Peptides against a protein of PDB entry 7UQJ. Designs and how they scored, part 242

Target 1, 160 residues: chain A of PDB entry 7UQJ
Amino acid sequence: PELYQNFNITPPRGVLFHGPPGTGKTLMARALAASCSSDERKITFFMRKGADILSKWVGEAERQLRLLFEEAKKHQPSIIFFDEIDGLAPVRSSKQEQIHASIVSTLLALMDGMDNRGQVIVIGATNRPDAVDPALRRPGRFDREFYFPLPDVKARFKIL

## One batch from the design tools (peptide; made by RFdiffusion4, then SolubleMPNN)

Design b2_p23_7_s3 (from b2_p23_7, 22 letters changed)
Fold by OpenDDE base, seed 1:
Structure b2_p23_7_s3 (fold): chain B 160 residues (1-160), chain C 160 residues (1-160), chain D 160 residues (1-160), chain A 23 residues (1-23)
Amino acid sequence: as target 1 above (160 residues)
Amino acid sequence: as target 1 above (160 residues)
Amino acid sequence: as target 1 above (160 residues)
Amino acid sequence: MDKIVEESTELLNKELEKLAEER
């Protein structure tokens, strides 16, 4: 967050980590969170699994997303990490049209409503970037996509 | 920095992150910057987008590069991250010969002029390593190349 | 570990981190260990340097490896990190044939004897992957190789 | 879950710090 202020860069609201299974998206998100936290400046890390938001909170997923973003805003600086975000916000053309449409719309609104000066970063991790609703991948949302290719995360764990 | 002293290795001045679109180059650079920064030892992170240096500073790109490197030197330890560096320093054989030649020459001189003991690291990120001027990819410049290829990172997130 | 269960993938028994000197293999292994540890679920991290196993335990290296794997199994979930593993298990064709052959054979047997459901991960780090005995690089052993190309350290010194 | 990640993050930081101190 502060890094972006010093550069007059609008901080990305969302970052999409994508790549083949086990590409270290989750670990990198954790390592990013860890690397940003110090004893004086703890970053609060929020982790949610896309499928868990759908399965545990049938009919409450939208509310849980709102609460998550509010809590993340309350505990700034913070990271919201959505693991398996394709399970949370699949492409709208999938047969579960109605339930996913509301969740996607809520997540879109929450990402759009984030103050660009807020110290909340949203990371989505997926094995299937093409299964993520394209509306989430637009500027001001998950506008940054990190493809996690096989060998280079092996390189990344040497970085953290 | 200290790591390189212990191994009698000349610290690399520049690191090229390359790989297919989305490969996590920008995120990795940010994760890198964040992991280096502690409350006791803040690393100053400088980010520039290659195309922005060309477009925002018509005729001033060389001066802006000089100022960037001076500021990075002043705020050591520091990171200079060039996102989309192929936009800053395309191969010299491309039709925009004159404008790019001066910028490339300036960047070459700045990278060559960095004291190897300086705590300034330069990261370039590109989807097109072959579109980056080969002169930048020489020893003492972006002499270190990280290829960010697709599938094996999935293997690592299974470890964490 | 748990990540592998969710994907019906046999967890890799061993991961080889390789790349030029300083590429942050050791740091990544520690970051991995840390990222897997929580207050509720501490991962026990075991670190050994390849040359130290040979030099400190002349004639006891095999026993020390057995004890290390037993201790790691006792303290599951755990990570065994071999730094400079090429010093522990050099290619069998090297002039120190007899001493290395028994150590390599012991390490092979220990890696083969790991229960695939065990929460023990073995990480080997080397600057010379080609100097590591190919028998260790086979499926069910160090069957996953992470190349840490030169820029990783420059990238990493921006992380550290 | 958030606590587990926060704790994992703190542990990662501590190991990063130890590595920075060792280097």
Scores: peptide ipSAE 0.000, ipTM 0.196, DockQ to the pose 0.033; fails the geometry check
Fold by OpenDDE base, seed 2:
Structure b2_p23_7_s3 (fold): chain B 160 residues (1-160), chain C 160 residues (1-160), chain D 160 residues (1-160), chain A 23 residues (1-23)
Amino acid sequence: as target 1 above (160 residues)
Amino acid sequence: as target 1 above (160 residues)
Amino acid sequence: as target 1 above (160 residues)
Amino acid sequence: MDKIVEESTELLNKELEKLAEER
């Protein structure tokens, strides 16, 4: 919230951090949470891994998402960080349509149901933005994207 | 401190992080601060922007630097992170000699005046290491340099 | 190599980065790789995810580990980064003994078979150091551990 | 794509810097 308020911009409901593994997406999300957390305004940081929501909570993933967003609303200002969001919201392949469709539909509804006045920021991190359902990358959802390039090992640091 | 203590090495008085914008210099400094902060030893992280010290505190920049180093000493173990240190310690151009000369001289004296036993690490970040006064890049000051390359998008990391 | 050589310390064969998710373990490993890569000495960074080695290469995980270490030796100086190493080398639970035992035994043998003169550093990252087989945490293997605490939302970073 | 990434990364860094300055 404060980050975007300080820019006189409406906080995006979601920000997609994308780029290769170990580019600092998760660390940046935490640094943003830490930087927005003042002594007066503690930001609560919620972290979930997309694949864990799908695999550990078969049949309850939708309920767990709802609970997560409710908890984030109760603990405003808050950041929900989805690591490996491509695991939570894969591009709809015809073969796995039903279970994934419900979870994606729930996440869409939860992001759409966030009042613009809510101090909840959703950050999704992925190594594969093209593996994320395009419906999540629409305005009012993950409508902002930040690429995290690999720190190119090839740039010869002249440690003089 | 702990990173260096864990290696039985004397912590450098200063570390220069240099490299293009967006290479994670600030993030790395914060990650190092976080990684060195154990449950038993909280590292205090002080951050200042070099340009802000020059621009906001015309005539008091020297006093502010002294106060910063005194506070860092009081809150040991600590990290002082100077972002855009080239703004604080520009290479002496003939036209701005006096004010910059005093601030640079003060920073030099403060870094030289740190006892080798002090648990204060100074990290300077710059996009332009060649714009930093060479006097700061001498042994006992910013005597270690870490380049941060642009992640050249083109380097095929063979993630085999 | 150079990081440790610059400190006149014998490079540990393995370094365990442990701490909660998103504490910068992977970023630190990359920054270390980058910082050790000079114009003259390009460090090759190899990244593998522990769970991917177990899940994608059922029956070939041992061969893939051997190939990885051989490639790392061919491309010295190099860093092998195992993200989620607890997925590659879980504590031997009685129920999944054989396949995990072979992979862990292979990793142990590969780490033990690294000549102390080799310019190959192995970094393991985990959120659960206690879930890593204690045999890997012995001298000559992952004999150094770096804790990456959660940036405690409670730790008042007095960015004064 | 590359320019948007650079601009976005610069913006994010500026945003992080501003947040750090406001504390």
Scores: peptide ipSAE 0.007, ipTM 0.228, DockQ to the pose 0.051; fails the geometry check
Fold by OpenDDE base, seed 5:
Structure b2_p23_7_s3 (fold): chain B 160 residues (1-160), chain C 160 residues (1-160), chain D 160 residues (1-160), chain A 23 residues (1-23)
Amino acid sequence: as target 1 above (160 residues)
Amino acid sequence: as target 1 above (160 residues)
Amino acid sequence: as target 1 above (160 residues)
Amino acid sequence: MDKIVEESTELLNKELEKLAEER
């Protein structure tokens, strides 16, 4: 409830952070997790890289996604952050990306299977929102999108 | 062309980001990838950690580097970012670092083998530029070096 | 000496960075490593994620910790940064966390076994300091704690 | 694009402001 109010999202909605690489999407996802964490209500932050799920867990990627969502549900309130989600959830129409179709279908099913009463937020970060399967960008999934503009080079120098 | 103009580099030159850890080298490399990515021309960002190439791909590190450069060439325009490149490319003169000599030689050959007409930028990040093999710091390789100063702790607290 | 003076810590003390996720604990740990690194005295920065030690090195996590501390000692002055240390060092009293008891005991022994004359700083980062084993928070271990507040959202946008 | 970027950035700013006010 508070977690979703803080994100202005209705469960089980996901948030897609898109924008050029190094616009701080990962930093922001972490920062949001932080902002929603109080002394009384510690948020569990799960981070996965899309490419890591595919490369580290060959043949077990679907199981790892299921376990991730189960663990997130067990440790509510929680945030699942997928960094580089375009590596996990490529557009199904691409012949080169069809290899990920089973993982995408698993992620879709896991997002659709979240109870509206849950306290699990899913954040995806991508540099290429158009490379993300459009099925993930539908209502009830990553149906909120936030663009991360490049900080002005001068603003970045204040960060560096 | 535009990619290299945006980096103010001539292909196949690499850029060495050096400076103390957490000065945002990875963030900047990403950010540069982002700045050069337009709607019409999405840049593919490849990230590898030097230590991960050595530890995850025991005996296959050379092949993984070749595959990385081939994939980067296939997905032009692209950036290859080596985080902690001193872990991959230690100074050959060090007896302890001779174990990486074959990987360093492969990286040298891959950088030398880039076509000037390509759109692959190689960015290395290190906290220890003097621990990087001097052969990598020669013209046509990592021949531009950018120092990342520590943001003033007060500036960091504005970032933190 | 200078390293520990710069951190305002006495060896072999560790520093616990705590605060909500994305408050830049990792960035700060890296930044501190950087500030203490001079041309004459390069600091070696070792980064490990707590969960990665448990998941990537099943049955070898204790050995990997020993090797990490040995390598850090060999490359002095050095910083060992444990990101998400609550994943490595959960509270022993928790039935769910007892699985990590051997790893926690190994980390405790390694921290206790550091010579006061050494130049190895251990930094732990957590979003949940109360989920870290209290034994790690005792004098001679992670006995300095730094809270990382969320940057003001406006400050973060200057960073993004 | 710029307008979507601006709107998304404003929305993100508002969400982040709410997150800061709740602390």
Scores: peptide ipSAE 0.007, ipTM 0.247, DockQ to the pose 0.024; fails the geometry check

Design b2_p23_7_s3 (from b2_p23_7, 22 letters changed)
Fold by OpenDDE base, seed 3:
Structure b2_p23_7_s3 (fold): chain B 160 residues (1-160), chain C 160 residues (1-160), chain D 160 residues (1-160), chain A 23 residues (1-23)
Amino acid sequence: as target 1 above (160 residues)
Amino acid sequence: as target 1 above (160 residues)
Amino acid sequence: as target 1 above (160 residues)
Amino acid sequence: MDKIVEESTELLNKELEKLAEER
């Protein structure tokens, strides 16, 4: 997006927001999306839930991911926010779930296939960063991780 | 902070969160601070209330602001959150309040004096964006404004 | 809690946070839980996901809901936060899903069974308020609804 | 956990207070 262009920072292809539930990951991702939109330059915000992609699009999850990335690319600058991305891309633990391995592979390929000039940012939010496939956390993917700590008691007291 | 660096966004020297009370401005500022902190790189979150700076530090408010910015600069990356910044920096309306004009002038100078490489982000929150001195809302200061809309009036009425 | 007592506001038995994903519903619910806790009076925060209750507790979901409400009642003042409550209590559409109807009925009964003197607040968060059973949105249940609007696009660009 | 709940509850309470004062 212009935001990333304006800042001369290489847009992370992917940003992983992780932290306990209710630490504002989703709100932050939205705040990021909206903050990237000016009156002249709207950032299109795409949001999906990891579990929704698996449950609603059984067998089409890969196609829906591809369509999502294509749509995001068409509507550049754009943010794709995956809420609960650990639900979409769980750690490849058991040999049994070819479907999950396939979806993760598709997401990896889509993130790797993003041109560095692409004004598409992918944000994944999880409460369980260790439940996200480590392959998604590599450079060029969700290579930037943001810990959303529980606002320290002292910190929360200060925001209040 | 790293978040702004991580997002390729020229860290706004200042971000103004505005919207009705209880829209989560303060919570968002913490979520921002928290989101800007990774396990490896903690963003130091400084919080002050505008009214507290005026009331607790009568005659020292300028010094306290300078110390706050110096401390934030020492603890980079850092976020300075001014809650109720309209209490600190009311619109320069009346000739009488030299003290308020002085504090605003100091805050302006501190924000202007932040080097672009400084990993200090200033967030001001207000319920009354029009009560904030327009000079604070200029480029290089609180040049970025966020409206926190009321959750529907019906909705707020219901949690209350 | 003291807050509701301090405001002479009858604590909502239930509050529905609704709005697009990433509008801070979960963050607000946590902020609410944290804000209702003073150093002298800790509010216990219970968090469950609607989909997790259905998926993890197949056949025991009713028992787990009862235990959750009992535990919340024992740890008063307390907040029960149901994230994605539309996953727990979808609209009663088809006669076929007796299981869903049963869980919804149990949740309704648990919310209705909360004595007005109970310092248990139930917060449901959803992205799809219309997907929540209307029976849950009646007085004495989630009778208070909060819309979390998308922060204005212009507004968000400035926080980044 | 308890401290987080406590602080979040205080945040809500203060926001609720501010909302009640504006009414």
Scores: peptide ipSAE 0.000, ipTM 0.214, DockQ to the pose 0.038; fails the geometry check

Design b2_p23_7_s4 (from b2_p23_7, 21 letters changed)
Fold by OpenDDE base, seed 1:
Structure b2_p23_7_s4 (fold): chain B 160 residues (1-160), chain C 160 residues (1-160), chain D 160 residues (1-160), chain A 23 residues (1-23)
Amino acid sequence: as target 1 above (160 residues)
Amino acid sequence: as target 1 above (160 residues)
Amino acid sequence: as target 1 above (160 residues)
Amino acid sequence: MDKIVEESTKLRNEQLEKLEKER
């Protein structure tokens, strides 16, 4: 995030971290949040797990998403991190369509409704980028994707 | 740490983390220290910055290094982490040669003087592995090097 | 892993990585696996998610655990990494007790049945160590616990 | 299981070879 202010680049509204499980997606998101947080300018880091939003908030998931985005806007600069975002917005398959469609629609609207001036970044992490609704991966949403490769076999041998 | 005892591998005395700034070297070292420390068996983590040892301890840098290694040995199992080790042991360039040569010589002697039975691991982190004295990168010293690649150039542009 | 071979300490059979979500537990487990794998001595890394073993293998979870441990033994040196292990072995609460009790009992037996000579390490990762059955946290099982703190604000600044 | 590990290892080796060729 520091680099964007230096580059006059309009920060992406959403960033998708993808790669095999345990490649450090969640670590990197947390590292990003703290590296943008100076002693003078604290960045507020909001973390949610996609499956928890579906399972804990049956019937209120849309409201919880709205509240999360409002809270993030209130505490800007802020990062919203969705861990396992494929659990929140799975690719539309016929048998569970209605509940998922409303939540996806709400998340799309919230990401589209983020004024270009808000210091709120949304980071989604997934092990399965193809299991995330393609509508979320379009420009103005999670239009920025980060591949987390498996750390090299040789690189690991030197830590152990 | 557990894996080496299981494997009968003589553990390296020193590990060099290298890669561009902001690739997680310091985080990995801290995570390793935390990941070796159980509730029953705490690993003591000593962190020093190379430039701080030169700037804060002008004329006592060698003594401070000796004290650090003795303290690490006293509190074993322990990890000594040198962040920005290129600031402590720069490749010999002519105008600052004498002060750097003494500190490098002391660090070499301390790493060589670590008996293979000591429960002290030394981790050095640098953004410039070629700026670290080659004598430190030899067997029995920082003989294990870990490359931290830049998250893909596309994968920085999308976080920022 | 270096720390243990130097120590002549019988390595723990199991290691519990715990800490807030996104503190790098899974990254560290992966980094550990590759850090033990040289060009000459490849470590085989087996990764499973706790919830997947319960949900995908209803009625075969015990058999899948046995097969996983046999495969790990066949491909030694090896690491078995259980991500979200609290999803596999939740603390015993009365209403779901039977299925969980059998899986926990099987995992306990497999960890206890690991001959002290096996080059197999088991790593469990959880965001909720108190949600893991205490029987798994006893000596000879996950008897080593690693807390992944939120990387300090300064440590995060150097990753960006 | 072997296929997923083999495919993941193959994809990884291909990415490593690509990174080695770009050096």
Scores: peptide ipSAE 0.006, ipTM 0.238, DockQ to the pose 0.045
Fold by OpenDDE base, seed 5:
Structure b2_p23_7_s4 (fold): chain B 160 residues (1-160), chain C 160 residues (1-160), chain D 160 residues (1-160), chain A 23 residues (1-23)
Amino acid sequence: as target 1 above (160 residues)
Amino acid sequence: as target 1 above (160 residues)
Amino acid sequence: as target 1 above (160 residues)
Amino acid sequence: MDKIVEESTKLRNEQLEKLEKER
């Protein structure tokens, strides 16, 4: 969130962290959430796992997303972190299209409905950016993407 | 591996990383793998997700585990990282005991069968250590446990 | 940098990453630097080790700090990462007070001299936050702190 | 170290450019 103001960059509503598993996407999101909370300005960090929303809340995933965004808005400034967002909004596959289409549509609407001045940032993390519905990767949604490369094996060697 | 040699500590066969989601368990495992690789000694990092082994390899999970450990032994020094290991070896629940019991038994046998001189380290990561079969948490297996606390919310506030 | 703007939070001039060795402080700083660079806006990442500045540049540490901050300002937006900053700015101990006092004073002046609009962020990493001069931990300097907890100390000792 | 950030930044930029060209 805060990084965009110093740069006179309009804060993305959504940020996609992508890269190989265990490249620190979730840790970065937590560190980011951690780094944005001052004594004067506490950021509320909401974390959800995409597959957990689907599996735990079968049929209520839309409601849970709405509640999550409402709670994030109530506790702004806030970060919503979706870990494994490809599990929440997989690329529309022909065989389970209706349930996934509804959840994707809800998430799209929630991201589009965020006021440009809203102190709510959404971070999605995925190991498979191509498995995320392209509609989520459009401007005004997850329009900024951060690649988490494998710490190049050579590159980490120099930290040791 | 290199860390253990400097301290004359016998490398644990298995290490359990546990703590809340997004506390950097997977990142730490990769950081450790990268940190233990030198130009002279490259560590091969094998990563598997516990639930993926069950879901993708229904009926072949045991074979895939055997192949993984063989490949890790062939490419030693190596780290096998099981993300969400509670998905691979859930606490023996009465309703699906046979399939899980077989996979757990295979993993136990593979961990027990690692030569004490083998340069293969197994790291399991879980958000739910109590959901991991206690047999895996015994000496000679995942006998070493790392708690990844939430970055203390207070410590977060100081960067913010 | 980007996290402070979206929330209308004045970016901290300095961020202190603290926590036990190998907790991913340096990795996080690198991932932050990489994550803050876009095609439109490349962040220049300057990394220095506190002890290296003292050991390599005996008598020139102040000049090297000035040059580092000038170069960071020239290449803004930029991140200056001080690894092992406790080696650069140890708590003023009575016996080597003059040399350390001068370096600390220079670093304080450089951090205080950063315009609030400067696109230079300073990240200090330490394993010993209490070994960092308290003057550096005041508002307008390293006023923001992230704790990188050990994976439970007992457990890391077993990997090491 | 600087090379890593530079390489990581470069890789990111190259991927962003690819993603932008695919848009």
Scores: peptide ipSAE 0.009, ipTM 0.353, DockQ to the pose 0.075; fails the geometry check
Fold by OpenDDE base, seed 2:
Structure b2_p23_7_s4 (fold): chain B 160 residues (1-160), chain C 160 residues (1-160), chain D 160 residues (1-160), chain A 23 residues (1-23)
Amino acid sequence: as target 1 above (160 residues)
Amino acid sequence: as target 1 above (160 residues)
Amino acid sequence: as target 1 above (160 residues)
Amino acid sequence: MDKIVEESTKLRNEQLEKLEKER
């Protein structure tokens, strides 16, 4: 946050962390939250799992997303971390369109409705970037992507 | 591997990584696997999610565990990483005892049946160490535990 | 230390974490320290910034390094984390050779003087692995290297 | 690094265009 203010860089509304399982996406998101929080400016970190929002809140997923974004806005500066975001907003396929379409549409609207001045960063983590609805990957949403490669097995062999 | 061979220390059969979500348990397990494999000695890394073994293999979970341990033994040196191991082997509570009891008993038997000279390390990761069956946390099983704390925001701010 | 002891891998005397700024090198070092400390066995974590050792201790840097290693040895198992180690031990270039040569030589001697049985792990973090004196990157010193790739600098700078 | 961003962004845009053309 402070770095954006200092550099006049529009904070990304959304960042997609993609890469194989256990590459440290969630750790990095927590790391970022912790690095951006000073004694003067604590960042509130919200974590949700994409599949949990669908499975735990059947029919209330849209409301839970709205509440999450409202709470994140209330506790600015904040990070919303969606783990397994491909589980929350899968690629729109014709057969599952209705239930997924409403949740995706709600998430899209919530990301679009964030004022660029909001100190809310949304981080999506996925192991399958191609399984995330392309509409979420557009400018003003998850418009930045990070590849988390598997740490080269060879480079790590040096530590153990 | 070499340190235990050199020090005549019985390699722990099992290591429990516990701590809050996104503290890098999976990344560390991959770190360790990668850091154990030299050009001369590649470590095979097997990753399974505890809940996936229960959900994908209803009635075959015991067979899949046996196959996993056989394959890990065939590809020694190897690491078996169980992510969300509390989902695979929850604390035995009176109401869900039957299905979980067989899987836990199979995992216990597989860990007990590993020769102490086997180059198979089992890593369990959990966010809830108290949700892991205490029988798995006994000597000869997951007899070593690692706490992955949340990186203290203050300690990390001391790092920046 | 305990992670290495647990994985049967000879703890490297030194591990070089390299990669761009804020890729989680320091977080990983702390996570390693914390993950290695059980209730029965606390790991002492020593953190020093390479540039601070040079700037704060003009003419005493060698003594401070010796004291650091002695204290780490006294509080075994321990991790010494050098952040910005390229600031402590830059590549020997002809113009700054004398002052840096003594500090580098002291660090080399301290790393060489650690018995392989010592439960002291030295982690160096750098953003510039090529700026670290190659003598430190030799076997028995920082013989192990981890690449922490940027999550794309621009987009991480967008998260911060 | 800018090149990796540009290449990753290019690959992403190419993938997005491919997915939009498949729609």
Scores: peptide ipSAE 0.007, ipTM 0.340, DockQ to the pose 0.134

Design b2_p23_7_s4 (from b2_p23_7, 21 letters changed)
Fold by OpenDDE base, seed 3:
Structure b2_p23_7_s4 (fold): chain B 160 residues (1-160), chain C 160 residues (1-160), chain D 160 residues (1-160), chain A 23 residues (1-23)
Amino acid sequence: as target 1 above (160 residues)
Amino acid sequence: as target 1 above (160 residues)
Amino acid sequence: as target 1 above (160 residues)
Amino acid sequence: MDKIVEESTKLRNEQLEKLEKER
């Protein structure tokens, strides 16, 4: 909040963390949540896996997304972290179109319905940014993208 | 190897990384692989997700595990990292017992069959150590456990 | 820049990331660079390894440092990330004193010569903060330090 | 961003201290 107010930058509603698996996307999201929490201003961190939302909530995924965003709004400032978001919102052109289209449309509507003054940040993590529906990558949604490269095998972390 | 020889410590065959999701378990495993890699001694890093082994290799999971361990042995020194190992080796008492019992038994046999002289380390990561079959947590398997705590919510990153 | 203006905090010229290797220091530095980059405001990320500056630029290390800082200033807002900075700026008391003293003195002068209004952040990463010349850890240089602990100190020693 | 790092450090230090106290 204060950071963005002071920059006159509208806080991004959504941030896409992309990069190879195990590059610390989820760790960064948690570190961000932890970091933005002061004793006076605790950030509530909501974490969901895209695949879990599809697999555990078959037929209720939309409702669970709505509840998640409502709860995040109720507990603002908050971070919603979607791990494996490509599992939740695959590219619509994949033949399993109808159920995915509904979930994607719900997520789009929830992201679009977030007032810019709301202290809710949505972080999506994926290993395959191109597998995420391009509609989610538009301004006002996951409009900022952060690449998490592999720790380059050539980066001799002189660990010793 | 040399580090353990110098400490007269038998290298653990298996290490369980446990802790809440996104605490850097996978990142640490990669960082360990990178760290132990010198120009003279490259560690080969094999990564598999437990859930992917079950979902992608329905009926071939055992064979894929065998191939993975053979390949890791061929490319030693190596690290086999199982992300979400609770997905691969759930507690045997869960009602889907037979298929899981076979996969768990295969993983047990592969871990037991690793000669202590082999430069293959197996790292399992889980968010729920109690969801991992206790047989995997015995000496000579995942006999060392490391807790990855959440980055405590209290650290005052004024990022937002 | 603006982050610090908003907090009425003078932007640190230098930040020392310290902690065991593979704890995500380099990852964090890259994530920082990526996160501060908007479409309107691209942060230029310069990465150098301390050991590479010494080994590749024997006799030209000072010039390479000057060029790096000039280029970073030219492409501000920018981040200069020194990985393994203890390799660049070892404690002067180690017997290889003269060449290191010159490189350290150059880095000190470059950090001191950065106007606080400049949008150049220097991040040094080390595994051994006590191996870094104390002169670099003074106010106006690497005046902020961030510990990247091992997820478990025992985990590292048990895996290595 | 420095705040991201300061507080991850502080969090992590506080967690280490808690884990040390719980041990």
Scores: peptide ipSAE 0.006, ipTM 0.342, DockQ to the pose 0.061; fails the geometry check

